Peptides against a protein of PDB entry 3HTU. Designs and how they scored, part 58

Target 1, 75 residues: chain A of PDB entry 3HTU
Amino acid sequence: RRPEEWGKLIYQWVSRSGQNNSVFTLYELTNGEDTEDEEFHGLDEATLLRALQALQQEHKAEIITVSDGRGVKFF

## One batch from the design tools (peptide; made by RFdiffusion4, then SolubleMPNN)

Design b2_p21_5_s4 (from b2_p21_5, 11 letters changed)
Fold by OpenDDE base, seed 1:
Structure b2_p21_5_s4 (fold): chain B 75 residues (1-75), chain A 21 residues (1-21)
Amino acid sequence: as target 1 above (75 residues)
Amino acid sequence: KLEELLEKAKEKAKEREEARK
């Protein structure tokens, strides 16, 4: 899958999951309990980041980068 | 830490949703 395709799958999960929040660490998104049944679970961080960047271009996500880690907020 | 900030953001989001119900 291309990064854009992964991004689509991720965003679909965000939209349909019924989660009370839209903020995640990168680790939580691909290694957390909430996404264990999703196709993108276990996705490598490099590919995940590219997927999120694609979503960011569409104003569907905002990647948060600080010295001590990275996260993402979905819209 | 980022994780702490994100956790706080998640908690606030939950509170907002509960407040609207």
Scores: peptide ipSAE 0.107, ipTM 0.597, DockQ to the pose 0.174
Fold by OpenDDE base, seed 4:
Structure b2_p21_5_s4 (fold): chain B 75 residues (1-75), chain A 21 residues (1-21)
Amino acid sequence: as target 1 above (75 residues)
Amino acid sequence: KLEELLEKAKEKAKEREEARK
């Protein structure tokens, strides 16, 4: 899958999961308990980042870079 | 700081989730 396609799957999960969570670390998205059954679980961080960057271009997410790691806010 | 805001946001989300159960 292309990064854009991964981004689509991720955002679909965010939109349809019914969760109150809209802020994640990158680790939580691919290694967290909440996404264990998702196709993108276990996705490498590099590909994940590219997927999120694609979403960011669509103003559907904002990547947050901090000193101790990275996170993402979904809109 | 941005780190603190991220952590605070996650904490609030967790609290809301627990309250809904």
Scores: peptide ipSAE 0.079, ipTM 0.590, DockQ to the pose 0.107
Fold by OpenDDE base, seed 3:
Structure b2_p21_5_s4 (fold): chain B 75 residues (1-75), chain A 21 residues (1-21)
Amino acid sequence: as target 1 above (75 residues)
Amino acid sequence: KLEELLEKAKEKAKEREEARK
């Protein structure tokens, strides 16, 4: 799958899951309990980042980067 | 720090969601 395809799957999950939180660390998005049954679970961080960057270009997400880690906010 | 900051952000988002119900 291409990064934008992964992005689509991720965003679909975010939109349909009804999660109370719209902010995630990159780790919990692919390694957390909430996504254990999703196709993108276990996705390597490099590909995940590219997928999120694709969503960011569509204004569907914002990647948060600080010296001690990264996260993402979905819209 | 990021984990703590994101956790606070998540809590804030949850509070807003609950307030809308």
Scores: peptide ipSAE 0.103, ipTM 0.606, DockQ to the pose 0.182
Fold by OpenDDE base, seed 2:
Structure b2_p21_5_s4 (fold): chain B 75 residues (1-75), chain A 21 residues (1-21)
Amino acid sequence: as target 1 above (75 residues)
Amino acid sequence: KLEELLEKAKEKAKEREEARK
């Protein structure tokens, strides 16, 4: 899958899961309990970041980068 | 620390959602 395709799957999960919290660390998205049954669970961080960057271009997410790590907010 | 900041943001988001119900 291309990064854009991964981004689509991730955003579909965010939109349909009924989450009342749209903020995640990158680790939570691919290693968290909430996504254990999703196709993107276990996805490498490099590919995940590219997927999120694709979503960011569509104004569907914002990647947060600080000295101690990275996270993402979905819209 | 990012993880701490994100956790605070999560809690704030939950509180806002509950307030709208």
Scores: peptide ipSAE 0.101, ipTM 0.596, DockQ to the pose 0.183

Design b2_p21_6_s1 (from b2_p21_6, 10 letters changed)
Fold by OpenDDE base, seed 5:
Structure b2_p21_6_s1 (fold): chain B 75 residues (1-75), chain A 21 residues (1-21)
Amino acid sequence: as target 1 above (75 residues)
Amino acid sequence: AADTSPIALEARKKGATLSQP
C-alpha cells in the first residue's frame, strides 16, 4: 500500500470509531489496544508518518511535533 | 490517568481530546 492508502484506512477508522477531534501519539495508532484489529496495526512509524502527512494535506489531520515526541490530531 | 507529556500538553493547547492511555 502507498502512504495515501494507509492514510485512508486510518481515517476510516477514526471516523467509524468517532475519534474525530481526538489526539493520538503515533505509538497509540499503530500499537494501541484500540487498533489491534485494524490493518494498520503494527505499521512502521516512517510509513505511518507519510500516511498522516497525506491526511494533513487534505486537512484531515495535523501532525504535532515537540522535542519530546510526536502526535496527531484528527479532524 | 492523565497524560502530562509535552505532546499531550501541546494537544490540549489545540483543544483536542486526548486518546486514552
Scores: peptide ipSAE 0.089, ipTM 0.652, DockQ to the pose 0.211
Fold by OpenDDE base, seed 2:
Structure b2_p21_6_s1 (fold): chain B 75 residues (1-75), chain A 21 residues (1-21)
Amino acid sequence: as target 1 above (75 residues)
Amino acid sequence: AADTSPIALEARKKGATLSQP
């Protein structure tokens, strides 16, 4: 799958589960309990980041970067 | 207890809600 395709799957989960406006660390999104049944569970961080960047271009997500980590807010 | 990690703090500053377990 291309990053954009992963982004679509991730955002579909966000929408269906009512997680809009919620914030996740990158680890929680791919390794957390809430996404265990999703196709993107276990996705490598590099691909995840590219997927989120695609969503960010569409104004559906914002990647939050701090000195000691990264997260994402979905809209 | 509330998450006090830097990422959580930044999220709160922006009025965001942390993910639910």
Scores: peptide ipSAE 0.068, ipTM 0.641, DockQ to the pose 0.214
Fold by OpenDDE base, seed 3:
Structure b2_p21_6_s1 (fold): chain B 75 residues (1-75), chain A 21 residues (1-21)
Amino acid sequence: as target 1 above (75 residues)
Amino acid sequence: AADTSPIALEARKKGATLSQP
């Protein structure tokens, strides 16, 4: 899958689960309990980041970068 | 318990909610 396709799957999950306006660490999205049944569970962080960047371009997400980690807010 | 990580702090500043544990 291309990053944009992963982004679509991730955002579909966010929307279905009512997680819009919620913040996740990148780790939570791919390794958390809440996404265990999703196809993107276990996705490598580099690919995840590219997927989220695609969503960010569409104004569906905002990547938060701090000194000791990263997260994402979905809209 | 309340998350005091930098990510959580940024989330609060932007009025966002954190994912459920």
Scores: peptide ipSAE 0.054, ipTM 0.628, DockQ to the pose 0.207
Fold by OpenDDE base, seed 1:
Structure b2_p21_6_s1 (fold): chain B 75 residues (1-75), chain A 21 residues (1-21)
Amino acid sequence: as target 1 above (75 residues)
Amino acid sequence: AADTSPIALEARKKGATLSQP
């Protein structure tokens, strides 16, 4: 899958689960309990980041970067 | 319990709900 395709799957989960306007760490999205049944569970962080960047270009997500961590807000 | 990590603080500044384990 291309990053854009992963982004689509992730955003579909966000929308269906009612997680819009919520913030996740990158680890929570791919390693958390809430996504264990999703195809993107276990996705490597580098590919995840590219997927989220694709969503960010579509104004569906915002990647939050601080000195000691990263997260993502979905819209 | 509220997360006081820098990422959580930044999320609060932006008015977002933080998802926690």
Scores: peptide ipSAE 0.046, ipTM 0.620, DockQ to the pose 0.204

Design b2_p21_6_s2 (from b2_p21_6, 11 letters changed)
Fold by OpenDDE base, seed 3:
Structure b2_p21_6_s2 (fold): chain B 75 residues (1-75), chain A 21 residues (1-21)
Amino acid sequence: as target 1 above (75 residues)
Amino acid sequence: MADTSPIAKKAREKGASLEQP
């Protein structure tokens, strides 16, 4: 899958589960309990980041990068 | 492994709740 395709799957989960406007760590998205049944569970962080960057271009997400870690806010 | 990255402060700055199990 292309990053844009992964982004679509991730955002579909966010919307379907009613978690818009929530903040996740990158680890939680691909390794957390809430996404165990999703196709993107276990996705490598590099590909995840590219997927989130695609969503960010569409104003559907904002990647949070701080010294203590990284995460994402979905809109 | 476990998620030990603290981004709670940044989440609060963005006015969003942090989702973390």
Scores: peptide ipSAE 0.283, ipTM 0.760, DockQ to the pose 0.195; fails the geometry check
Fold by OpenDDE base, seed 1:
Structure b2_p21_6_s2 (fold): chain B 75 residues (1-75), chain A 21 residues (1-21)
Amino acid sequence: as target 1 above (75 residues)
Amino acid sequence: MADTSPIAKKAREKGASLEQP
């Protein structure tokens, strides 16, 4: 899958689960209990980041970067 | 449990709901 395709799957989960306006760490998205049954569970962080960047370009997400961590807010 | 990471702090500043375990 391309990053854009992963982004679509991730955002579909966000919408279905009512997680809009929620903030996740990158680890929670791919390793958390809430996504255990999703296809993107276990996705490598590099590919995840590219997927989220694609969503950010579409104004569906905002990547939060601080000195010692990263997360994402979905809209 | 409340997350005290910088990500959590940034989220609170933006008024966002933080995903908790």
Scores: peptide ipSAE 0.089, ipTM 0.658, DockQ to the pose 0.184
Fold by OpenDDE base, seed 5:
Structure b2_p21_6_s2 (fold): chain B 75 residues (1-75), chain A 21 residues (1-21)
Amino acid sequence: as target 1 above (75 residues)
Amino acid sequence: MADTSPIAKKAREKGASLEQP
Protein backbone atom coordinates (compact mmCIF):
# COMPACT_ATOMS: atom_id res chain seq x y z
CA ARG B 1 0.00 0.00 0.00
CA ARG B 2 1.04 3.54 -0.67
CA PRO B 3 1.13 6.07 2.16
CA GLU B 4 -2.01 7.78 0.92
CA GLU B 5 -3.79 4.43 0.89
CA TRP B 6 -2.80 3.86 4.49
CA GLY B 7 -4.00 7.35 5.28
CA LYS B 8 -7.37 6.53 3.81
CA LEU B 9 -7.71 3.43 5.96
CA ILE B 10 -6.70 5.32 9.08
CA TYR B 11 -9.11 8.16 8.46
CA GLN B 12 -11.92 5.74 7.70
CA TRP B 13 -11.37 4.20 11.11
CA VAL B 14 -11.33 7.60 12.78
CA SER B 15 -14.59 8.53 11.10
CA ARG B 16 -16.36 5.23 11.69
CA SER B 17 -15.42 5.25 15.35
CA GLY B 18 -16.51 8.86 15.81
CA GLN B 19 -13.12 10.09 16.90
CA ASN B 20 -12.83 13.13 14.69
CA ASN B 21 -11.33 16.10 16.54
CA SER B 22 -9.38 13.70 18.74
CA VAL B 23 -5.65 13.64 19.32
CA PHE B 24 -3.57 10.48 19.20
CA THR B 25 0.05 9.70 19.75
CA LEU B 26 1.58 7.84 16.85
CA TYR B 27 2.01 4.84 19.11
CA GLU B 28 -1.70 4.75 19.97
CA LEU B 29 -2.67 4.51 16.32
CA THR B 30 -0.45 1.58 15.43
CA ASN B 31 0.01 -0.16 18.78
CA GLY B 32 -3.07 0.76 20.79
CA GLU B 33 -5.77 -1.62 21.87
CA ASP B 34 -8.42 0.32 19.98
CA THR B 35 -6.82 -0.44 16.62
CA GLU B 36 -5.86 -4.07 17.15
CA ASP B 37 -8.32 -5.25 14.53
CA GLU B 38 -7.35 -2.63 11.96
CA GLU B 39 -5.09 -3.33 9.01
CA PHE B 40 -2.81 -0.47 9.97
CA HIS B 41 -2.09 -1.94 13.39
CA GLY B 42 1.61 -2.61 13.58
CA LEU B 43 2.43 -0.21 10.78
CA ASP B 44 5.94 1.15 11.02
CA GLU B 45 6.21 4.72 12.21
CA ALA B 46 7.92 5.98 9.09
CA THR B 47 5.10 4.78 6.85
CA LEU B 48 2.53 6.02 9.34
CA LEU B 49 4.03 9.47 9.27
CA ARG B 50 3.89 9.54 5.48
CA ALA B 51 0.27 8.45 5.62
CA LEU B 52 -0.57 11.20 8.07
CA GLN B 53 1.25 13.72 5.94
CA ALA B 54 -1.00 12.74 3.07
CA LEU B 55 -4.04 13.34 5.25
CA GLN B 56 -2.59 16.63 6.35
CA GLN B 57 -2.39 17.70 2.72
CA GLU B 58 -6.13 17.10 2.55
CA HIS B 59 -6.75 19.08 5.74
CA LYS B 60 -8.01 15.94 7.46
CA ALA B 61 -5.27 15.81 10.04
CA GLU B 62 -2.68 17.93 11.79
CA ILE B 63 0.60 16.38 12.83
CA ILE B 64 1.58 17.57 16.28
CA THR B 65 5.30 17.82 16.92
CA VAL B 66 6.65 18.59 20.36
CA SER B 67 10.06 18.19 21.92
CA ASP B 68 9.09 14.93 23.58
CA GLY B 69 7.09 13.24 20.86
CA ARG B 70 4.66 13.45 18.00
CA GLY B 71 0.97 12.92 17.54
CA VAL B 72 -1.91 13.80 15.30
CA LYS B 73 -5.23 15.58 15.52
CA PHE B 74 -7.92 14.38 13.15
CA PHE B 75 -10.59 16.67 11.80
CA MET A 1 -2.94 5.04 31.42
CA ALA A 2 -2.73 8.81 31.38
CA ASP A 3 -0.53 10.77 29.02
CA THR A 4 1.11 13.69 30.75
CA SER A 5 3.66 14.33 28.02
CA PRO A 6 3.95 17.69 26.28
CA ILE A 7 1.82 16.34 23.46
CA ALA A 8 -1.00 15.90 25.93
CA LYS A 9 -0.61 19.51 26.91
CA LYS A 10 -0.73 20.51 23.28
CA ALA A 11 -3.90 18.52 22.82
CA ARG A 12 -5.57 20.33 25.69
CA GLU A 13 -4.49 23.66 24.29
CA LYS A 14 -6.08 22.69 21.01
CA GLY A 15 -9.31 21.86 22.77
CA ALA A 16 -9.21 18.31 21.49
CA SER A 17 -9.80 15.10 23.36
CA LEU A 18 -6.73 12.97 23.82
CA GLU A 19 -7.18 9.28 23.17
CA GLN A 20 -5.37 7.28 25.80
CA PRO A 21 -5.18 3.60 26.64
Scores: peptide ipSAE 0.265, ipTM 0.736, DockQ to the pose 0.186
Fold by OpenDDE base, seed 4:
Structure b2_p21_6_s2 (fold): chain B 75 residues (1-75), chain A 21 residues (1-21)
Amino acid sequence: as target 1 above (75 residues)
Amino acid sequence: MADTSPIAKKAREKGASLEQP
């Protein structure tokens, strides 16, 4: 899958689960128990980041980067 | 326990809910 396709799957999960306007660490999205049944569970962080960047371009997410970690807020 | 990471801090500053695993 392309990053944009992963982004679509991730955002669909966010929308279906009613978690818009919530913040996740990148680890929670790919390794958390809440996403165990999702296709993007276990996705490598590099690909995840590209997927989230695609969503960010569509104003559906904002990537939060700090010195010791990264997260994302979905809209 | 509440998340005290910088990401959690950013979430609070922006009035967003942090997903807890």
Scores: peptide ipSAE 0.090, ipTM 0.666, DockQ to the pose 0.182

Design b2_p21_6_s3 (from b2_p21_6, 8 letters changed)
Fold by OpenDDE base, seed 1:
Structure b2_p21_6_s3 (fold): chain B 75 residues (1-75), chain A 21 residues (1-21)
Amino acid sequence: as target 1 above (75 residues)
Amino acid sequence: AADTSAIAKEARAKGASLSQP
């Protein structure tokens, strides 16, 4: 899958689960208990980041990266 | 526009919690 395709799957999960406007760490999305049954579970962080960047281009997510932490908020 | 500082704070708090054994 392309990053954009992964982004679509991730955003669909966020929307269906009613977790828009919530903040996640990158680890939570791919390694958390809440996503164990999702196709993107176990996705490498580099590919995840590219997927989220694609969503960010569409104004569906905002990635926050600072020296001591990172996260993403979905809209 | 989103409050970047607030989002960063929430992300940091979660990250710190998950990084603990």
Scores: peptide ipSAE 0.112, ipTM 0.673, DockQ to the pose 0.074
Fold by OpenDDE base, seed 4:
Structure b2_p21_6_s3 (fold): chain B 75 residues (1-75), chain A 21 residues (1-21)
Amino acid sequence: as target 1 above (75 residues)
Amino acid sequence: AADTSAIAKEARAKGASLSQP
């Protein structure tokens, strides 16, 4: 899958679960219990980041990268 | 744009509570 395709899957999950406007760590998305049944569970962080960047271009997410961690807010 | 500082704070707080490498 391309990053954009992963982004679509991730955002679909966010929407289906009613978690728009929620904040996640990158770890939560790919390693959390809430996503265990999702295809993107276990996705490497680099690919995840690219997927989220694709969503960010569509104004569906905002990635927050700081020295002490990273997160993403979905819209 | 969203409140970057607030988002970062929340993300950091959640990360600190997670068992992760």
Scores: peptide ipSAE 0.114, ipTM 0.688, DockQ to the pose 0.077
Fold by OpenDDE base, seed 5:
Structure b2_p21_6_s3 (fold): chain B 75 residues (1-75), chain A 21 residues (1-21)
Amino acid sequence: as target 1 above (75 residues)
Amino acid sequence: AADTSAIAKEARAKGASLSQP
């Protein structure tokens, strides 16, 4: 899958679960219990980041990078 | 566009979990 395809899957999950406007760590998205049944569970961080960047370009997410970690907010 | 500072603050509130890969 291309990054934008992964992004679509991730955002579909966010939308289906009603978690728009929520903040996640990258770990929560790919390793959390809430996503265990999702195709993107276990996705490597590099690919995840590219997927989120694709969503960010569409104004569907904003990646947060701070000194002690990274997260993402979905819209 | 969203307020990056506000989002960052919200992210910081998630705590140490942000440091996890």
Scores: peptide ipSAE 0.106, ipTM 0.663, DockQ to the pose 0.084
Fold by OpenDDE base, seed 2:
Structure b2_p21_6_s3 (fold): chain B 75 residues (1-75), chain A 21 residues (1-21)
Amino acid sequence: as target 1 above (75 residues)
Amino acid sequence: AADTSAIAKEARAKGASLSQP
């Protein structure tokens, strides 16, 4: 899958689960209990980041990069 | 663009660490 295809799957999960406007760490998205049944569970962080960047270009997410870690907010 | 600092504050307020394990 291309990064934008992964992004679509991730955003579909966010939308279906009613978690728009929620904040996640990158680790929570791919390793958390809430996504265990999703195709993107276990996705490597580099590919995840590219997927989220694609969503960010569409104004569907905002990637948070701070000195103590990284996260993302979905809209 | 969203306020990155405000978003990070929201994460901390709910007890979420942004550090990658």
Scores: peptide ipSAE 0.109, ipTM 0.686, DockQ to the pose 0.086

Design b2_p21_6_s4 (from b2_p21_6, 11 letters changed)
Fold by OpenDDE base, seed 2:
Structure b2_p21_6_s4 (fold): chain B 75 residues (1-75), chain A 21 residues (1-21)
Amino acid sequence: as target 1 above (75 residues)
Amino acid sequence: SMDTSEIAKKAREKGKTLKKP
């Protein structure tokens, strides 16, 4: 899959899962218990970042980098 | 705008972040 295709799958999960908080660490998206049944579980970090960057271009996500970690906010 | 405080707090609580490439 292309990064854009991964981004679509990730965003679909966020939209349908009814998550109260739309902020995630990058680790929990691919390694967390909440996504164990998703196709993108176990996705490599480099591909994940590219997928999120694609969503960011569409104004559907914002990648956040701070001293204590990296994450993403979905809109 | 982004909420850096929220993600920073969550990162500390989880203790898991994206690993450096």
Scores: peptide ipSAE 0.129, ipTM 0.710, DockQ to the pose 0.084
Fold by OpenDDE base, seed 1:
Structure b2_p21_6_s4 (fold): chain B 75 residues (1-75), chain A 21 residues (1-21)
Amino acid sequence: as target 1 above (75 residues)
Amino acid sequence: SMDTSEIAKKAREKGKTLKKP
């Protein structure tokens, strides 16, 4: 899958689960209990980041980078 | 637009750190 395709799957989960306007660490998205049944569970961080960057270009997510790590907010 | 400190607080509350770039 291309990063944009992963982004679509991730955002579909966010929307269907009512998690819009929610904040996640990158770990929560790919390793959390809430996404165990999703295809993107276990996705490598590099590919995840590219997927989120694609969503950010569409104004569906905002990647948050601080000194101690990164997270994401979905819209 | 987002308060970045809130992300860090959430990570600490869960006993984990955010993934560094």
Scores: peptide ipSAE 0.114, ipTM 0.701, DockQ to the pose 0.078; fails the geometry check
Fold by OpenDDE base, seed 4:
Parts: sequence; C-alpha cells; structure tokens
Structure b2_p21_6_s4 (fold): chain B 75 residues (1-75), chain A 21 residues (1-21)
Amino acid sequence: as target 1 above (75 residues)
Amino acid sequence: SMDTSEIAKKAREKGKTLKKP
C-alpha cells in the first residue's frame, strides 16, 4: 500500500471508532491494544508518518513532533 | 517506552494539540 492508502485506512478507523479530535502517540496507532485488529497494526513508523503527512495535507490530522516523542491529532 | 510522550498525553488530557513542552 502507498502511504496515502494507509492514511485512508487509519482515518477510516478513527472515524468509525468515533475518535475524531483525539490525540494518539504514533506508537499507540501501530502497537496499541485498540488497533490490534487493524491492518495498519505493526506498520513501520516511517510509513505511518508518511501516511499521517498525507492526512495532514488534507487537514484531517496534525502531527505533533517534540523531543518527548511524537503524536497526532485527528480532525 | 516508545509509547511515552508527555506532550501527547497532555494533549489528550486537554483535548488540544501541543507543539512544545
């Protein structure tokens, strides 16, 4: 899958689970209990970041990058 | 832990994004 396709799957999960406006660490998205049944579970962080960047271009997400880790807010 | 992000945690708690510590 391309990053944009991963982004679509991730955002679909966020929307279907009613978690718009929620904040996640990147680790939570790919390694968390809540996503264990999702295809993007276990996705490498580099590809995840590219997927989220695609969503960010669409104003569907905002990536939070600080020294104390990385996260993302979905809209 | 790779899941530890104080900024992300604070953002979740406050319901808003944080750009810096």
Scores: peptide ipSAE 0.167, ipTM 0.706, DockQ to the pose 0.227; fails the geometry check
Fold by OpenDDE base, seed 5:
Structure b2_p21_6_s4 (fold): chain B 75 residues (1-75), chain A 21 residues (1-21)
Amino acid sequence: as target 1 above (75 residues)
Amino acid sequence: SMDTSEIAKKAREKGKTLKKP
């Protein structure tokens, strides 16, 4: 899958679960209990970041970068 | 944990809804 395809899957999950406007760490998205049954569970962080960047270009997400990690807010 | 990281702190400071563990 391409990054934008992963992004689509991730955003679909966010929308289905009604978690728009919430903030996640990258870890929560790929390693959290809430996403255990999702195809993107276990996705490597580098690919995840590229997927989120694709969503950001569509104004569907905002990546939050700090010194000790990264998070994301979905819209 | 990452949920209580600086990311979470920054999100709270900006009034962003943080996912609850």
Scores: peptide ipSAE 0.128, ipTM 0.693, DockQ to the pose 0.195

Design b2_p21_7_s1 (from b2_p21_7, 10 letters changed)
Fold by OpenDDE base, seed 2:
Structure b2_p21_7_s1 (fold): chain B 75 residues (1-75), chain A 21 residues (1-21)
Amino acid sequence: as target 1 above (75 residues)
Amino acid sequence: EKKFATEEDYKKLKEKLEKLK
């Protein structure tokens, strides 16, 4: 899958689960319990970032950073 | 339109990350 295709899957999950306007760490998105049954579970961080960047271009997400690391806000 | 994370969003992220330590 291409990054934008992964982005689509991730955003579909966010929308279906009613988690728009929520914040996630990159870890919990791909390694958390809430996404265990999703196709993107276990996705490597590099590919995840590219997927999120694709969503960012569509104004569907924003990758945010704090001193302890990065995460993402979904819109 | 372009949207942006809020101060509260940053606080939430920081709290989540600190719990991982």
Scores: peptide ipSAE 0.734, ipTM 0.923, DockQ to the pose 0.906
Fold by OpenDDE base, seed 1:
Structure b2_p21_7_s1 (fold): chain B 75 residues (1-75), chain A 21 residues (1-21)
Amino acid sequence: as target 1 above (75 residues)
Amino acid sequence: EKKFATEEDYKKLKEKLEKLK
């Protein structure tokens, strides 16, 4: 899958689960219990970042950073 | 319209990352 396609799957999950306007660590998105049954579970960080960057282009997400690491805000 | 994360969003992220340590 292309990054854009992964982004679509991720955003669909966020929307269907009613988690728009939520913040996630990159880890919990791909390694968390809540996404165990999702196709993007286990996705490598590099590909995940590209997928999220694609969503940023559509103003659907923003990758944010604090001292302890990165995460993402979904809109 | 382009949206941006808020101060609260950053705080939430910080809290989540602290729990992982």
Scores: peptide ipSAE 0.741, ipTM 0.925, DockQ to the pose 0.908
Fold by OpenDDE base, seed 3:
Structure b2_p21_7_s1 (fold): chain B 75 residues (1-75), chain A 21 residues (1-21)
Amino acid sequence: as target 1 above (75 residues)
Amino acid sequence: EKKFATEEDYKKLKEKLEKLK
């Protein structure tokens, strides 16, 4: 899958699970218990970032950074 | 229209990451 396709799958999960306007660490998106049954679980961080960047271009997400690391806000 | 993360969002992220340390 292309990063854009992964982004679509991720955002579909966010929307269907009612977690729009939520903040996630990058780790919990792909390694957390909440996404354990999703096909993007276990996705490498590099591909995840590209997927989120695609969503960012569509104003569906924003990659945010604090001192301890990065995360994402979904809209 | 583009939306932006709030200060509260950053705080939540910080808290999540602190728990992982």
Scores: peptide ipSAE 0.737, ipTM 0.924, DockQ to the pose 0.927
Fold by OpenDDE base, seed 4:
Structure b2_p21_7_s1 (fold): chain B 75 residues (1-75), chain A 21 residues (1-21)
Amino acid sequence: as target 1 above (75 residues)
Amino acid sequence: EKKFATEEDYKKLKEKLEKLK
């Protein structure tokens, strides 16, 4: 899958699960319990970032950073 | 149309990451 396609799957999950306007660490998106049944579970961080960047272009997400690491805000 | 994370969002992220330590 292309990053854009991964982004679509991720955002669909966010929407279906009612996680709109939520913040996630990058880790919990791909390694968390809540996404264990999703196709993007286990996705490498590099590909995840590209997927999220695609969503950023659509104003559906923003990758944010704090001292302890990165995460993402979904809109 | 562009959206931006809020200060609260950053706080939430910080809290999440600290829990992983």
Scores: peptide ipSAE 0.739, ipTM 0.924, DockQ to the pose 0.889

Design b2_p21_7_s2 (from b2_p21_7, 9 letters changed)
Fold by OpenDDE base, seed 5:
Structure b2_p21_7_s2 (fold): chain B 75 residues (1-75), chain A 21 residues (1-21)
Amino acid sequence: as target 1 above (75 residues)
Amino acid sequence: PRKFASEEDYELLRKKLEELK
């Protein structure tokens, strides 16, 4: 899958689960319990970031950074 | 229009990341 396709799958999950306007760590998205049954579970961080960047271009997400690491805000 | 994360969002992220330590 291309990054844009991964982004679509991720955002579909966010929307279907009613988690728009939520904040996630990158770890939660790909290694968390809540996404164990999702196709993007286990996705490598590099590919995840590219997927989120695609969503960011569409104003559907913002990758945010703090001292302890990165996360994402979904809109 | 472009949306942005709030300060509260950043604080929540900090909290989540601290839990991973």
Scores: peptide ipSAE 0.738, ipTM 0.925, DockQ to the pose 0.919
Fold by OpenDDE base, seed 3:
Structure b2_p21_7_s2 (fold): chain B 75 residues (1-75), chain A 21 residues (1-21)
Amino acid sequence: as target 1 above (75 residues)
Amino acid sequence: PRKFASEEDYELLRKKLEELK
């Protein structure tokens, strides 16, 4: 899958699970219990970032950074 | 219109990341 395709799957999960306007760490998106049954569980961080960047271009997400690391806000 | 994360979102992220340590 291309990063854009992964982004679509991720955002579909966010929307269907009613978690729009939520904040996630990158880790919990791909390694958390909440996404254990999703196709993108276990996705490498590099591909995840590209997927989220695609969503960011569509204003569906914002990658945010603090001193301890990165996360994402979904809209 | 473009939306942005709030200060509360950033603080929540900080808390989540601290829990991973």
Scores: peptide ipSAE 0.721, ipTM 0.920, DockQ to the pose 0.903
Fold by OpenDDE base, seed 1:
Structure b2_p21_7_s2 (fold): chain B 75 residues (1-75), chain A 21 residues (1-21)
Amino acid sequence: as target 1 above (75 residues)
Amino acid sequence: PRKFASEEDYELLRKKLEELK
């Protein structure tokens, strides 16, 4: 899958699970219990970031950074 | 025409990352 396709799957999960306007760490998005049954579970961080960047271009997400690491806000 | 994360969003992220340590 291309990053854009991964982004679509991720955002579909966010929307269907009612997680719009939520904040995630990158870890919990791909390694958390809540996404164990999703195809993007276990996705490598590099590919995840590219997927989220695609969503960011669509104004569906923002990758945010603090001193201890990165996360994402979904809209 | 786009939304941005709020300060509250950043604080939540900080808390989540602290829990991972």
Scores: peptide ipSAE 0.739, ipTM 0.926, DockQ to the pose 0.904
Fold by OpenDDE base, seed 2:
Structure b2_p21_7_s2 (fold): chain B 75 residues (1-75), chain A 21 residues (1-21)
Amino acid sequence: as target 1 above (75 residues)
Amino acid sequence: PRKFASEEDYELLRKKLEELK
């Protein structure tokens, strides 16, 4: 899958689960219990970031950074 | 229009990341 295809899958999950306007760490998106049944579970961080960047271009997400690491806000 | 994370979103992220330590 291309990054934008992964982004689509991730955003579909966010929308279907009613988690628009939520904040996630990168870890809980791909390693958390809530996404265990999703195709993107276990996705490597590099590919995840590219997927989120694709969503960011569409104004569907924002990758945010604090001192302890990065996360993402979905819109 | 372009949307942005709020200060509250940043604080929530800080909290989540701290819990991962």
Scores: peptide ipSAE 0.732, ipTM 0.923, DockQ to the pose 0.914

